# Peptides against a protein of PDB entry 3J47: the designs that were tried, part 31

Target 1, 121 residues: chain A of PDB entry 3J47
Amino acid sequence: IRLTNQLKSLKGLQSKLKDVVEYLDKVINKELPINHTILGKLQDVFNLLPNLGTPDDDEIDVENHDRINISNNLQKALTVKTNDELMVIYISNLVRSIIAFDDLIENKIQNKKIQEQRVKD
Target 2, 69 residues: chain B of PDB entry 3J47
Amino acid sequence: YEEKEESNLAATKSMVKIAEQYSKRIEEEKELTEEELKTRYVGRQDPKKHLSETADETLENNIVSVLTA

## One batch from the design tools (peptide; aimed at target 1 E22)

Design b2_p21_2_s1 (made by RFdiffusion4, then SolubleMPNN; from b2_p21_2, 9 letters changed)
Fold by OpenDDE base, seed 1:
Structure b2_p21_2_s1 (fold): chain B 121 residues (1-121), chain C 69 residues (1-69), chain A 21 residues (1-21)
Amino acid sequence: as target 1 above (121 residues)
Amino acid sequence: as target 2 above (69 residues)
Amino acid sequence: MSLSLEELLERIELVKKLLEE
């Protein structure tokens, strides 16, 4: 459900961006007038997007580092963080699996010892 | 769109909480492993069983965390 | 058995380091 909702929002955003690009192309070709309201809202969205292009602003807000692929540098940092998080989850699952296997092996050994003792009695 | 943004914000807050819970679960798993080691040495089955059960609970919680992520 | 436990502990320690980074 959550992943499906995220995918649906991303698809909606992608469709809207495509519509804006098509509109901009028509304006460049002088086929349609510029819709200032749509352009203003798009500019507001871009201004809220962390600046992709300036390497020097130290306020890479490390806090927004968790959210999806918005900006290539932020995307790269986010991809690294997501990869690290996935790696931690993977290793933890492996560790738990190993513990469970060790317990199974020990239970099997104990069961075998109990059977051997019953045969001696 | 707004409902999905709210859902994503709630999901992100949930992920932070899951990370904290995950750290705590790793600590609980370590305690259980030490009890199993002691139980193997002493030959007592009961502490070993408890360790195994807590390791399983920790696994289930990680799987749910991965599915929620 | 002892080696599997040692490997498990090493993996747990790796997970702890990754969480601290």
Scores: peptide ipSAE 0.471, ipTM 0.846, DockQ to the pose 0.009
OpenDDE base, seeds 2, 3, 4, 5: peptide ipSAE 0.462, 0.474, 0.463, 0.440; ipTM 0.852, 0.845, 0.854, 0.847; seeds 3, 4, 5 fail the geometry check

Design b2_p21_2_s2 (made by RFdiffusion4, then SolubleMPNN; from b2_p21_2, 9 letters changed)
Fold by OpenDDE base, seed 2:
Structure b2_p21_2_s2 (fold): chain B 121 residues (1-121), chain C 69 residues (1-69), chain A 21 residues (1-21)
Amino acid sequence: as target 1 above (121 residues)
Amino acid sequence: as target 2 above (69 residues)
Amino acid sequence: MSLSLEELLERIKEVEELLKK
């Protein structure tokens, strides 16, 4: 369910981006007037997105390094962080699976003992 | 779209909390395994079931965390 | 700060490229 929702959101964003590009092309061609409200909202979205294109500003606020969906240079550092986090989650899942298996084995041993007692009676 | 964006934002906020909870979850999983080891000695089925349920909940939360990462 | 129309187009193209990966 969550992955399907993420894919649908990404597809929606892609469609919206395409609509904005098409709108901007029509504005450049003077076919449509500039909708300042749409441009303002788009600018706000891009201001919330880390700058994809400029490697040069050393003020990579270390605090934004935590968010998986952020732009290419920050994305490269975030991709590393995301990979590390995924690895930690994978190890956690493996540990929990081992615990669940240990419980299952113990339950099976107990059930076998109960069955052996019932056969002796 | 908005509901999924909100779910992804909630998931991302959850991931930061999950990093802190991860260390705590590893400790809780160890306590659960120790309680299972103790329950093997004490022969009480109820603590063992509760341990298994908590381990399963911890797994589900980790899987949810992976799916949100 | 209001980005120029050109900067906005560039940022859009960058996000589109990210979405294609």
Scores: peptide ipSAE 0.455, ipTM 0.837, DockQ to the pose 0.051
OpenDDE base, seeds 1, 3, 4, 5: peptide ipSAE 0.449, 0.446, 0.470, 0.455; ipTM 0.828, 0.827, 0.841, 0.835; seeds 1, 3, 4 fail the geometry check

Design b2_p21_2_s3 (made by RFdiffusion4, then SolubleMPNN; from b2_p21_2, 8 letters changed)
Fold by OpenDDE base, seed 2:
Structure b2_p21_2_s3 (fold): chain B 121 residues (1-121), chain C 69 residues (1-69), chain A 21 residues (1-21)
Amino acid sequence: as target 1 above (121 residues)
Amino acid sequence: as target 2 above (69 residues)
Amino acid sequence: KELSLEELLERIKKVEELLKK
């Protein structure tokens, strides 16, 4: 369900981006007037998105590094953060698996001991 | 689209909370392992079973966290 | 900050490229 919703949102964004590109091409070709409302909303969206265009501004505000899935340059820094988070989750899962395995071994040892006792009786 | 965006935002907020809880879950897992060690030593099945169950719950929560990430 | 039309187009293209991956 969650993945399906994410995929649907992504597809919706892709369709919207395509519509915007088509609109912008028509504006550049002077076929249509600039829709200031659509452009303003897109600018707002891109202003909320990490700056994709300027890799060199060192002032990548470390605070926005925390927000995972937006656009490539932030995505590099966010990929590092996402990798770190995924690593933590992986380690946690590994530790849980080890504990569960230890319990399984102990349960097997106990079951074996019970069976050995039943054979002696 | 909006419902999915809301779900993704909720998931992201849950991930931050999971990161905070992660340290606590690691500590709880250590406590469970210690209880398992004690149960193994004492030969009492009950504390060991409880430790195993808590470890499994912790594992399930991590898996759900990974699936949400 | 208000982006130029060209900068906006470039940003859109980058997002589209990301969505294709």
Scores: peptide ipSAE 0.483, ipTM 0.843, DockQ to the pose 0.050
OpenDDE base, seeds 1, 3, 4, 5: peptide ipSAE 0.476, 0.474, 0.495, 0.493; ipTM 0.837, 0.837, 0.849, 0.848; seeds 3, 4, 5 fail the geometry check

Design b2_p21_3 (made by RFdiffusion4)
Pose (drawn by RFdiffusion4):
Structure b2_p21_3 (pose): chain A 91 residues (1-28, 36-48, 72-121), chain B 63 residues (1-40, 47-69), chain P 21 residues (1-21)
Amino acid sequence: IRLTNQLKSLKGLQSKLKDVVEYLDKVIHTILGKLQDVFNLNNLQKALTVKTNDELMVIYISNLVRSIIAFDDLIENKIQNKKIQEQRVKD
Amino acid sequence: YEEKEESNLAATKSMVKIAEQYSKRIEEEKELTEEELKTRPKKHLSETADETLENNIVSVLTA
Amino acid sequence: ADALLNELKEAVEKAEKVLNE
C-alpha cells in the first residue's frame, strides 16, 4: 500500500515534468514558483539524516522487543498444542 | 496522489510524536506479558504485545 | 525524483530567462 502511494506521488512529478517541458517549448507561472519552493525544501536530508539515524535505531530496538514478546506467546501456544496432542493419545 | 500523501502525512506526524507513543507501547508490551503470565487473559496479553510490535513496524516503515 | 526535480529546476530557470528576454 505504501509503495502504491509513493508511486502515485512520483507519477505526478513525472507527468508534471513533461508538462513543464512542453510548456517551455511553447513559450519559446505559479506552478513554477511552487516547484522552486519544493526544490528548496535528499540533499538537505543528508544532514538531517544524522538525527534520523538515531531515531531509526530506537525504532529498530522497539521492533526487536516486540518480536521477543511474540516469540513468548508463540512458545505458550506450542506447549498448549503439545498438551492437546497428549490428551488425544491418552483417549 | 492525495490519498497516498494522506497516509504518508499521518506517518510523518506520528514520527514527530513517537517519544510518547514509544513509552505507551512499552507499557502495553508489559501488559501483554502480564496477561500471558496469568494464563500460565493470556490471549489478551498476547494481542496487546502484537499490537505494540505492529506499531513499532509501522514507525520503522515511515522512517 | 531528484533527477525530475533538477530537470524542473532547469526548465523553470530557462522559462524565467525566456520571459525576461

Design b2_p21_3_s1 (made by RFdiffusion4, then SolubleMPNN; from b2_p21_3, 13 letters changed)
Fold by OpenDDE base, seed 1:
Structure b2_p21_3_s1 (fold): chain B 121 residues (1-121), chain C 69 residues (1-69), chain A 21 residues (1-21)
Amino acid sequence: as target 1 above (121 residues)
Amino acid sequence: as target 2 above (69 residues)
Amino acid sequence: ETELLQKILDLIEKYDKVLKE
């Protein structure tokens, strides 16, 4: 039962990875726009991958394990990088919003000064 | 595998370049904010307007970068 | 206001450094 569930989970992961590759190829070819929701789901999958990798000591071919680990490490590195890039973009948008807000406050202060001057005249 | 690794490495280099461009845009935005602060003391609208316009341009460029990344 | 802008700028610079590592 446990081994069958693990195999089913691995098959599900493999299918999802294939779908991701197909999606990335379409994005590279400009056939589809980058979907942030798909990227977020990929990040969630990668955050779960390190927790799945408790090596149970069983004799599964060391070569396949190394290839899977290398692929997982590369994919993890790409996911971390993508997360960092998204975070930089988010912070950038926040900075721009704050600058725009500062300008709005200044405009409001100027308008108030103009109104106060009109009341004194 | 090798083609995917090469593609990932190229994508990584492209992201580093985007981050460098972003850092430069942030510095430009900071310079404009300093000019706006100086103008706020003088009561002249023109430097403040220029700062606001450059901040908006920086924002637009980041949105385009997000959409293209 | 300026202090908040500076904090955000510092944060962006920190992230740019992390992306370059």
Scores: peptide ipSAE 0.429, ipTM 0.845, DockQ to the pose 0.016
OpenDDE base, seeds 2, 3, 4, 5: peptide ipSAE 0.411, 0.449, 0.426, 0.419; ipTM 0.840, 0.847, 0.848, 0.837; seed 3 fails the geometry check

Design b2_p21_3_s2 (made by RFdiffusion4, then SolubleMPNN; from b2_p21_3, 13 letters changed; failed a check: too like the target's own chain)
Amino acid sequence: SDEILQKLLDLIEKYDKVIKE

Design b2_p21_3_s3 (made by RFdiffusion4, then SolubleMPNN; from b2_p21_3, 14 letters changed)
Fold by OpenDDE base, seed 1:
Structure b2_p21_3_s3 (fold): chain B 121 residues (1-121), chain C 69 residues (1-69), chain A 21 residues (1-21)
Amino acid sequence: as target 1 above (121 residues)
Amino acid sequence: as target 2 above (69 residues)
Amino acid sequence: QQEILEKIKELIEQYDKVIKE
């Protein structure tokens, strides 16, 4: 049951990651704006994943504890990895937004200069 | 277990490599932005646009690379 | 423009820090 739930959670996470990839592809294609809420929800899911792997059951035999600890460590490592990837994606999107904003400012300044030149003329 | 650990280690190494590539691409993008700034002072509009487009493409490639990793 | 560059720099530094941790 627990392994099945973990597998289900992992599959759910994988599906969600796929959805994020699809979303990011749409953003790259300028079909959709960057939705910061999606990123936040992903982060929340990742922050909850390590907590789902902590067995509250004190009675699980020492041999299973090592396996569970390894699995939990792997899950934590994967969670950290995925959080880092999400952070990279977020930073990249921010940088793209900043560049786009800089271009907008430049365009506005150019338009203003053109207008000022037309008035002098 | 060992196979999974090895796969995770390989994945982690791949992520580090992607991060390094990302950092390098960001630095290249910054250089492009600086050239755009210089071009702005020179009054050459076309080079600035090209630089901006190149920066956008670099960011796009970084995002796709992170998504594919 | 300079402020934008500074923000980009800060973001890169944060990313590098997270990757190194």
Scores: peptide ipSAE 0.427, ipTM 0.840, DockQ to the pose 0.016
OpenDDE base, seeds 2, 3, 4, 5: peptide ipSAE 0.401, 0.411, 0.402, 0.410; ipTM 0.840, 0.840, 0.842, 0.834; seeds 2, 3, 4, 5 fail the geometry check

Design b2_p21_3_s4 (made by RFdiffusion4, then SolubleMPNN; from b2_p21_3, 14 letters changed)
Fold by OpenDDE base, seed 4:
Structure b2_p21_3_s4 (fold): chain B 121 residues (1-121), chain C 69 residues (1-69), chain A 21 residues (1-21)
Amino acid sequence: as target 1 above (121 residues)
Amino acid sequence: as target 2 above (69 residues)
Amino acid sequence: QQEILEKIKELIELYDKVIKE
C-alpha cells in the first residue's frame, strides 16, 4: 500500500513535470502567453521538492546515485531560477499595484476638490 | 548535463537582463510619478492623468518583459 | 503620495538587492 501510493505520487509528479516542460517549450516558442496558473503550480512543485530529496537508505547502485544527484542538482538549479523569476514577477505586480493605488488616491483627491468647489459656488 | 547547464546559464543571464530592465523601468515609473506630483501642484489635471497612464503602461511592459523571460 | 513614492523606492532597493544576490 505505501509503496503503491509513493509510486502513484511519483507518476503524478512525472506527469506534472512533463506538462511543465511542454508548457515551457511553448512559452519559449512564443506559441502561448505565460499562464500564471502554471507558474503557481510550478511554484507549488518547487516548494515540495526540498521534501522529496530525502533519499531513503535503499541500496541503489552508485552509478545511478551520481545521475540522480546530477538530476536533483539540475532540478534544484531550475527551481532556484524559477523562484527568482517568480519573485521578480511578484515585485513587478506589487509596483503596479502601488502605482494603481497612487492613481486611485489622486482621483479621490481630485473628486473631493471638485465637490468642495461645487459647494462654494 | 553540459547542455542543460548551458541552458540554465543562458536562462539565468536572461533573468539578470530582465531584472536590470525592470529596475530601469521602475526608475522611469518613479520619475513619472514625480512629474505627476509636480503637475498636481501646477493644477493641471490632464497632464497628471496622462502621466499616470504612462506609468501604468510602463509597468505593464515590465510585467510582460518579466513574463517573457 | 510621498509615502507611496517611499514604498516604491524601498521595493526598487529590495529588487536591486535580490538581483545582486
Scores: peptide ipSAE 0.393, ipTM 0.842, DockQ to the pose 0.014
OpenDDE base, seeds 1, 2, 3, 5: peptide ipSAE 0.414, 0.389, 0.429, 0.374; ipTM 0.838, 0.840, 0.844, 0.837; seeds 1, 2, 3, 5 fail the geometry check

Design b2_p21_4 (made by RFdiffusion4)
Pose (drawn by RFdiffusion4):
Structure b2_p21_4 (pose): chain A 91 residues (1-28, 36-48, 72-121), chain B 63 residues (1-40, 47-69), chain P 21 residues (1-21)
Amino acid sequence: IRLTNQLKSLKGLQSKLKDVVEYLDKVIHTILGKLQDVFNLNNLQKALTVKTNDELMVIYISNLVRSIIAFDDLIENKIQNKKIQEQRVKD
Amino acid sequence: YEEKEESNLAATKSMVKIAEQYSKRIEEEKELTEEELKTRPKKHLSETADETLENNIVSVLTA
Amino acid sequence: EVAEKWEEKLNKVMEKRAEKL
């Protein structure tokens, strides 16, 4: 789902660029200003990435913890299944 | 495009706020362990732990 | 310092964008 959403966003840029190229050919405004702003707003992320790296680490650790908890419950389920099997054999 | 941006936007606003959500997910995780212990309720605890893991995964995907 | 300023500006722009949508 996230991927489809990202693709939609890139699609708009691609189409938008084509339109802009055609527009320029024809010329040979508000949208242009808006685009410029967006441009000014990965490069910048480079410095900002430094911080993101720290936060990514924290969210990785959280995921690991969750995985451990899931494993715990999984073990209990396995034990229950074994007990059920034993009961059936006895019967 | 908008729908997809909306989903992304939420992911971003959650990333700004995740310090509190992390502490609440930590607690939730612990709660699920408690429920399992009682069972040894157990199901409820397990579900809570799964939810906490899911929230962490979603945080990572957004990042 | 420049990065912090950009972060603040981006947050404001994104808040406004979220409100708009």

Design b2_p21_4_s1 (made by RFdiffusion4, then SolubleMPNN; from b2_p21_4, 12 letters changed)
Fold by OpenDDE base, seed 4:
Structure b2_p21_4_s1 (fold): chain B 121 residues (1-121), chain C 69 residues (1-69), chain A 21 residues (1-21)
Amino acid sequence: as target 1 above (121 residues)
Amino acid sequence: as target 2 above (69 residues)
Amino acid sequence: DEVNKFLELLQKILDKRAEEL
């Protein structure tokens, strides 16, 4: 039961990750704008994953026009190149999270198989 | 103004470097994912684990790059 | 394009894992 629920949860996460990947693909293709809510949810998912660094929500009020291309929140004016870079960073983080999630799924599947084998023995 | 421009230029160069590193990490992640797929076809557990670990390392590096950008 | 390829690969891995569930 617990393992089955974990597998179900993992499958749900996998589906969600698939949706995120699809969304990111659409964002990359400029079919959809970057959804901050999805980003936030992804960050939350990342925060729930081991080894996902919390992006500090530091509203750094740095007015510098060229620095604005580098820093996430305040850099709205240098935004396009920064947005692309941030998007790349976001996608990379997402990809890593997906891989980590995939590994988690595999580990859970393996654990389930081991438990099922132990019950049969 | 000039000092700020120089600082911005340095920051921009750092961002370009981060972008290059990111691109490389994405490529490494793709390679890892391909290896994981290959490992999955071969049914070897150990290569999958290694791929996972490398993906995690790649993720950590990207996070650090984001934090340092 | 590279990101998309990576995402596709990840999706394939996820799909395979889903089949194993």
Scores: peptide ipSAE 0.484, ipTM 0.847, DockQ to the pose 0.023; fails the geometry check
OpenDDE base, seeds 1, 2, 3, 5: peptide ipSAE 0.455, 0.443, 0.456, 0.427; ipTM 0.845, 0.846, 0.851, 0.836; seeds 1, 2, 3, 5 fail the geometry check

Design b2_p21_4_s2 (made by RFdiffusion4, then SolubleMPNN; from b2_p21_4, 15 letters changed)
Fold by OpenDDE base, seed 1:
Order: C-alpha cells, then structure tokens, then sequence
Structure b2_p21_4_s2 (fold): chain B 121 residues (1-121), chain C 69 residues (1-69), chain A 21 residues (1-21)
C-alpha cells in the first residue's frame, strides 16, 4: 500500500512537471503570458511534498527510518532542484521581457526623432 | 535505490552546470544591453539592434536548455 | 544565492527601462 501511494505521488509529480513544461512551451511560443501565480502554486506543491512523509507509523524498524529519511532527503533535493529550475525559467522570461521593452523604448525614441525631423523640414 | 540515487546525483550535477551556463548567458545579455544603451546616447542605431537580437537568441537557448533539463 | 543575484540584476534593469519610458 505505501509503495503504491509513493508511486502514485511520483506519477502525480511527473504529470505536474509535464504540465509545467507544456505551460513553459506555451509561454516561449507567446501563446500565454507568464503567470507568476502558477509558479508560486508549483513551489507550494513542492514545499508540501516533503510533508507527505506522515510520521505516524511508529513501529517500522530503524532501517526503514533511515530509508524514509533518505527518500525525504531525495525528495527535498528534487524539490530544491525543481525550485532552481523554476527560478532560472522565471529569470529567463524576465530578461526576455526587458529586452523586448528596451526594443520598444528604442522604437519610441526613433519615432520621436523622425517626428522632430519632419517638423523641422 | 542506489541506481536512483546515482541518477539523481548526476541530474543534480547537470542542473548545477545548466545554472552556471545560464548565469553566464544572463551576464552576456546584460553587457549587450549596456552597449545598446551607450549606442542610443551616441545616436548609432545599427549596433544596438544586433545586440538586442543576440540577447533574444541567448534567452531562447536558455529556456530551451531549462525545458530539456 | 546566485539565482537571487540574477533576479536582482533583472529587476534593476526593468527599473532602468521604466525610467526611460
């Protein structure tokens, strides 16, 4: 039962990661704007994943406790890794937005110069 | 279990390398944007456009790298 | 830490861009 629940949770996580990748692909393709709320919710899901190790089964032998701790450490490491990936994606999107904005400012400045030149002629 | 741990360690090392590459690309993009700003002050538009395009390409490559990681 | 520094740099760049508009 526990192993099956862990497998189900891993499958759920894998599905969520797939959904995140699909969302990121849509953002890259300019089909959807970057939603900071989705990123925050994903972080919350990852922060809740370590808490799914309910401590309630007291009687499982010391060896299983070490294995559970290793699994929790692995989940924490995976969570940190995923958070880092999400941060990198977020930063990349912000940098793209800044570049696009810089280009917009330049176009505006150019248009203003062209208008000033037309008024002088 | 050991194979999974080894795979996770390898994946983590790969992610650290990707993060370092991303940081370097962001710094390169920042330098390009600063040169564009300087070029705007001088009124020379052509170098600025090239820097903007290079920064966009760098960002695109970073996002593809993160999605494939 | 490195990611936070990158975020800060990006925010500063956005603020500069906003001042130019």
Amino acid sequence: as target 1 above (121 residues)
Amino acid sequence: as target 2 above (69 residues)
Amino acid sequence: KEVEELQKLLLEKQEKLAKEL
Scores: peptide ipSAE 0.472, ipTM 0.849, DockQ to the pose 0.023; fails the geometry check
OpenDDE base, seeds 2, 3, 4, 5: peptide ipSAE 0.457, 0.447, 0.461, 0.429; ipTM 0.853, 0.850, 0.853, 0.835; seeds 2, 3, 4, 5 fail the geometry check

Design b2_p21_4_s3 (made by RFdiffusion4, then SolubleMPNN; from b2_p21_4, 13 letters changed)
Fold by OpenDDE base, seed 1:
Structure b2_p21_4_s3 (fold): chain B 121 residues (1-121), chain C 69 residues (1-69), chain A 21 residues (1-21)
Amino acid sequence: as target 1 above (121 residues)
Amino acid sequence: as target 2 above (69 residues)
Amino acid sequence: DEVEKLQKLLQKILDERAKKL
């Protein structure tokens, strides 16, 4: 039962990661704007994943406590790793948005200069 | 269990390598942005456009790398 | 820290372009 639940959780995580990939591909293709709220929700989901280790099976022997601690440490390490990846994605998207905005401003300045030149001619 | 631990260790090493590659790409993007800023002071538009395009390509590659990681 | 530096540089460029509008 516990192993099956862990496998189900991993499959759920894999599905969510796939959804994130699909979302990022849509943003790359300019089909969707960057939604910072989606990224924040993903972070919240990952921060909640370590807490899904329900403490309720109190009765299992001292040797399992070390294994549970190792599993929790691994989950924490995976959570930190995932948070770092999400931060990298967030920063990359922010930088692309700023570059795109800078190009837009430049185009506006050029258009204004062309209009001013046409009025002088 | 051991196979899963080995797989997780390999995945962790891969992520460290991706983080290093990302850090390098961020530095390359920063250099491009600085060159664009310098070109703005000179009033030459053509180098700025090329720099912007290179920064966009660097960001695209970073996102693809994170998605494939 | 490197990300913050990049953001500051980009913001400076945007501000300089905005002054020319």
Scores: peptide ipSAE 0.458, ipTM 0.851, DockQ to the pose 0.018
OpenDDE base, seeds 2, 3, 4, 5: peptide ipSAE 0.431, 0.451, 0.462, 0.450; ipTM 0.850, 0.857, 0.857, 0.851; seeds 2, 3, 4, 5 fail the geometry check

Design b2_p21_4_s4 (made by RFdiffusion4, then SolubleMPNN; from b2_p21_4, 12 letters changed)
Fold by OpenDDE base, seed 1:
Structure b2_p21_4_s4 (fold): chain B 121 residues (1-121), chain C 69 residues (1-69), chain A 21 residues (1-21)
Amino acid sequence: as target 1 above (121 residues)
Amino acid sequence: as target 2 above (69 residues)
Amino acid sequence: DEVEKFLKELLKKLEERAKKL
């Protein structure tokens, strides 16, 4: 039962990660704006994953405690790493947006200069 | 269990490598933006556009790489 | 932290360009 629940949770996480990927692809394609709220919710889900993997302190023998601790530490480390990766992706998208805005600003400045030249001629 | 741990470790190593590649691409994009800014002061519009396009492509490739990892 | 610093620098550049409009 517990392993099945963990597998189900992992499948759920995998599905959510897939949804995030699909969302990020849509943002890349300019089909959707970057939604900070979605990213925050994803971070929250990841931060909750380590807590979902902590079995309640039922009286399970000392030998299982070390394996569970290793698994939980690994899961926590993977979660932190995944959060860092998501943060990097988010920042990348922001950087791309900033560059696009810079180009837009430059184009506007150029257009303004062209108009000013036409008025002087 | 061991196979899953090994797979997770391999995935983790791959993700670290992608993050390093991403950091490098961000630095390349930053350099491009600085060159574009310099070119703006010189009044050379065409080189700036090319630099911006290259930065956008670099970011897109990074996002696709992270999404596919 | 390094990524945040980079983002802040990019935002500063954007603001500087925006002031030239």
Scores: peptide ipSAE 0.426, ipTM 0.840, DockQ to the pose 0.019
OpenDDE base, seeds 2, 3, 4, 5: peptide ipSAE 0.421, 0.430, 0.447, 0.412; ipTM 0.836, 0.844, 0.835, 0.837; seeds 3, 4, 5 fail the geometry check

Design b2_p21_5_s3 (made by RFdiffusion4, then SolubleMPNN; failed a check: too like the target's own chain; its pose is not in this set)
Amino acid sequence: DEEEKKKLEEKIEELLKLLNA

Design b2_p21_5_s4 (made by RFdiffusion4, then SolubleMPNN; failed a check: too like the target's own chain; its pose is not in this set)
Amino acid sequence: DEEELLELKKKEEELLKLLNL

Design b2_p21_6 (made by RFdiffusion4; failed a check: too like the target's own chain)
Pose (drawn by RFdiffusion4):
Structure b2_p21_6 (pose): chain A 91 residues (1-28, 36-48, 72-121), chain B 63 residues (1-40, 47-69), chain P 21 residues (1-21)
Amino acid sequence: IRLTNQLKSLKGLQSKLKDVVEYLDKVIHTILGKLQDVFNLNNLQKALTVKTNDELMVIYISNLVRSIIAFDDLIENKIQNKKIQEQRVKD
Amino acid sequence: YEEKEESNLAATKSMVKIAEQYSKRIEEEKELTEEELKTRPKKHLSETADETLENNIVSVLTA
Amino acid sequence: AAEELAEQLKEAIEEAEKLAE
C-alpha cells in the first residue's frame, strides 16, 4: 500500500515535468514558483539524516523487543498444542 | 496522489510524536507479558504485545 | 530518476525566467 502511494506521488512529478517541458517549448507561472519552493525544501536530508539514523536505531530496537514478545507467546502456543496431542493419544 | 500523501502525512506526524508512543508501547508490551503469565488473559496479553510490535514496524516503515 | 526530473525542472524554470526577463 505504501509503495502504491509513493508511486502515485512520483507519477504526478513525472507528468508534471512533461507538462512543464511542453509549456516551456510553447513559451519559446504560479506552478513554477511552487516547484521552486519544493526544490528548496535528499540533499538537505543528508545532514538531517544524521538525526534520523539515531531515531531509526531506536525503532529497530523496539521492533526487536516486539519480536521477542511474539516468540514468547508462540512458545506457549506450541506447548498447548503438545499437551492437546498427548491428551488425544491417551484417549 | 492525495490519498497516498494522507497516509504518508500521518506517518510523519506520528514520527514527530513517537517518543510518547514509544513509552506507551513499552508499557503495553509489558502488559501483554503479564497476561501470558496469568494464563500460565494470556491471549489478551499476546494480542497487546503483537499490537506493540506492529506499531514499531509501522514507525520503522515510515522512517 | 527523481533527481534527474528535478534537475530538468530546475533547468526549465531557469529558462522560463530568462525568457520572462

Design b2_p21_6_s1 (made by RFdiffusion4, then SolubleMPNN; from b2_p21_6, 12 letters changed)
Fold by OpenDDE base, seed 3:
Structure b2_p21_6_s1 (fold): chain B 121 residues (1-121), chain C 69 residues (1-69), chain A 21 residues (1-21)
Amino acid sequence: as target 1 above (121 residues)
Amino acid sequence: as target 2 above (69 residues)
Amino acid sequence: ELTELLEKLQKAIEEYDKILK
């Protein structure tokens, strides 16, 4: 479900970007007037996108190192964080599975002992 | 798209909470294992069962955390 | 077998702690 939602969001973004490119091409070709509202919204979207282009080393806010990468460089750092988190979750799941398995084994052993006692009685 | 964004935001907030809860869950799991060990020695079924249930809950929470991560 | 499983679990936890550090 979550991956599907992410994929759908990405597809929606891709479609929107394609529409913008097509619109820009039409404006360049003087087929349509510049729609300032669409451009403004697109500009806002680009401003909200982490700067894909300039690795200005300085403003990698150390605090944002932990947040999911919306854009490639920030995305790489965030991908690392996400991978670490996924790894933690994976290990936790393994631990829980092992504990649950241990309990199941113990329960089976106890049940067997109870059955053996009932047969002796 | 908006619904997915909301879900992702909720998941991200949940992930931070999950990290804290994960540490706590690990401790709870250890406690359950200790109780199970104690129950093996004491022959009391109740602590072992409780440990098992807590371990299962911890596992479920971790799975949900992974799915939300 | 259960003891071995517990040991494996404990080892996995320790490995995880090492990765987190």
Scores: peptide ipSAE 0.425, ipTM 0.847, DockQ to the pose 0.011; fails the geometry check
OpenDDE base, seeds 1, 2, 4, 5: peptide ipSAE 0.397, 0.406, 0.399, 0.397; ipTM 0.835, 0.846, 0.829, 0.834; seeds 1, 2, 4, 5 fail the geometry check

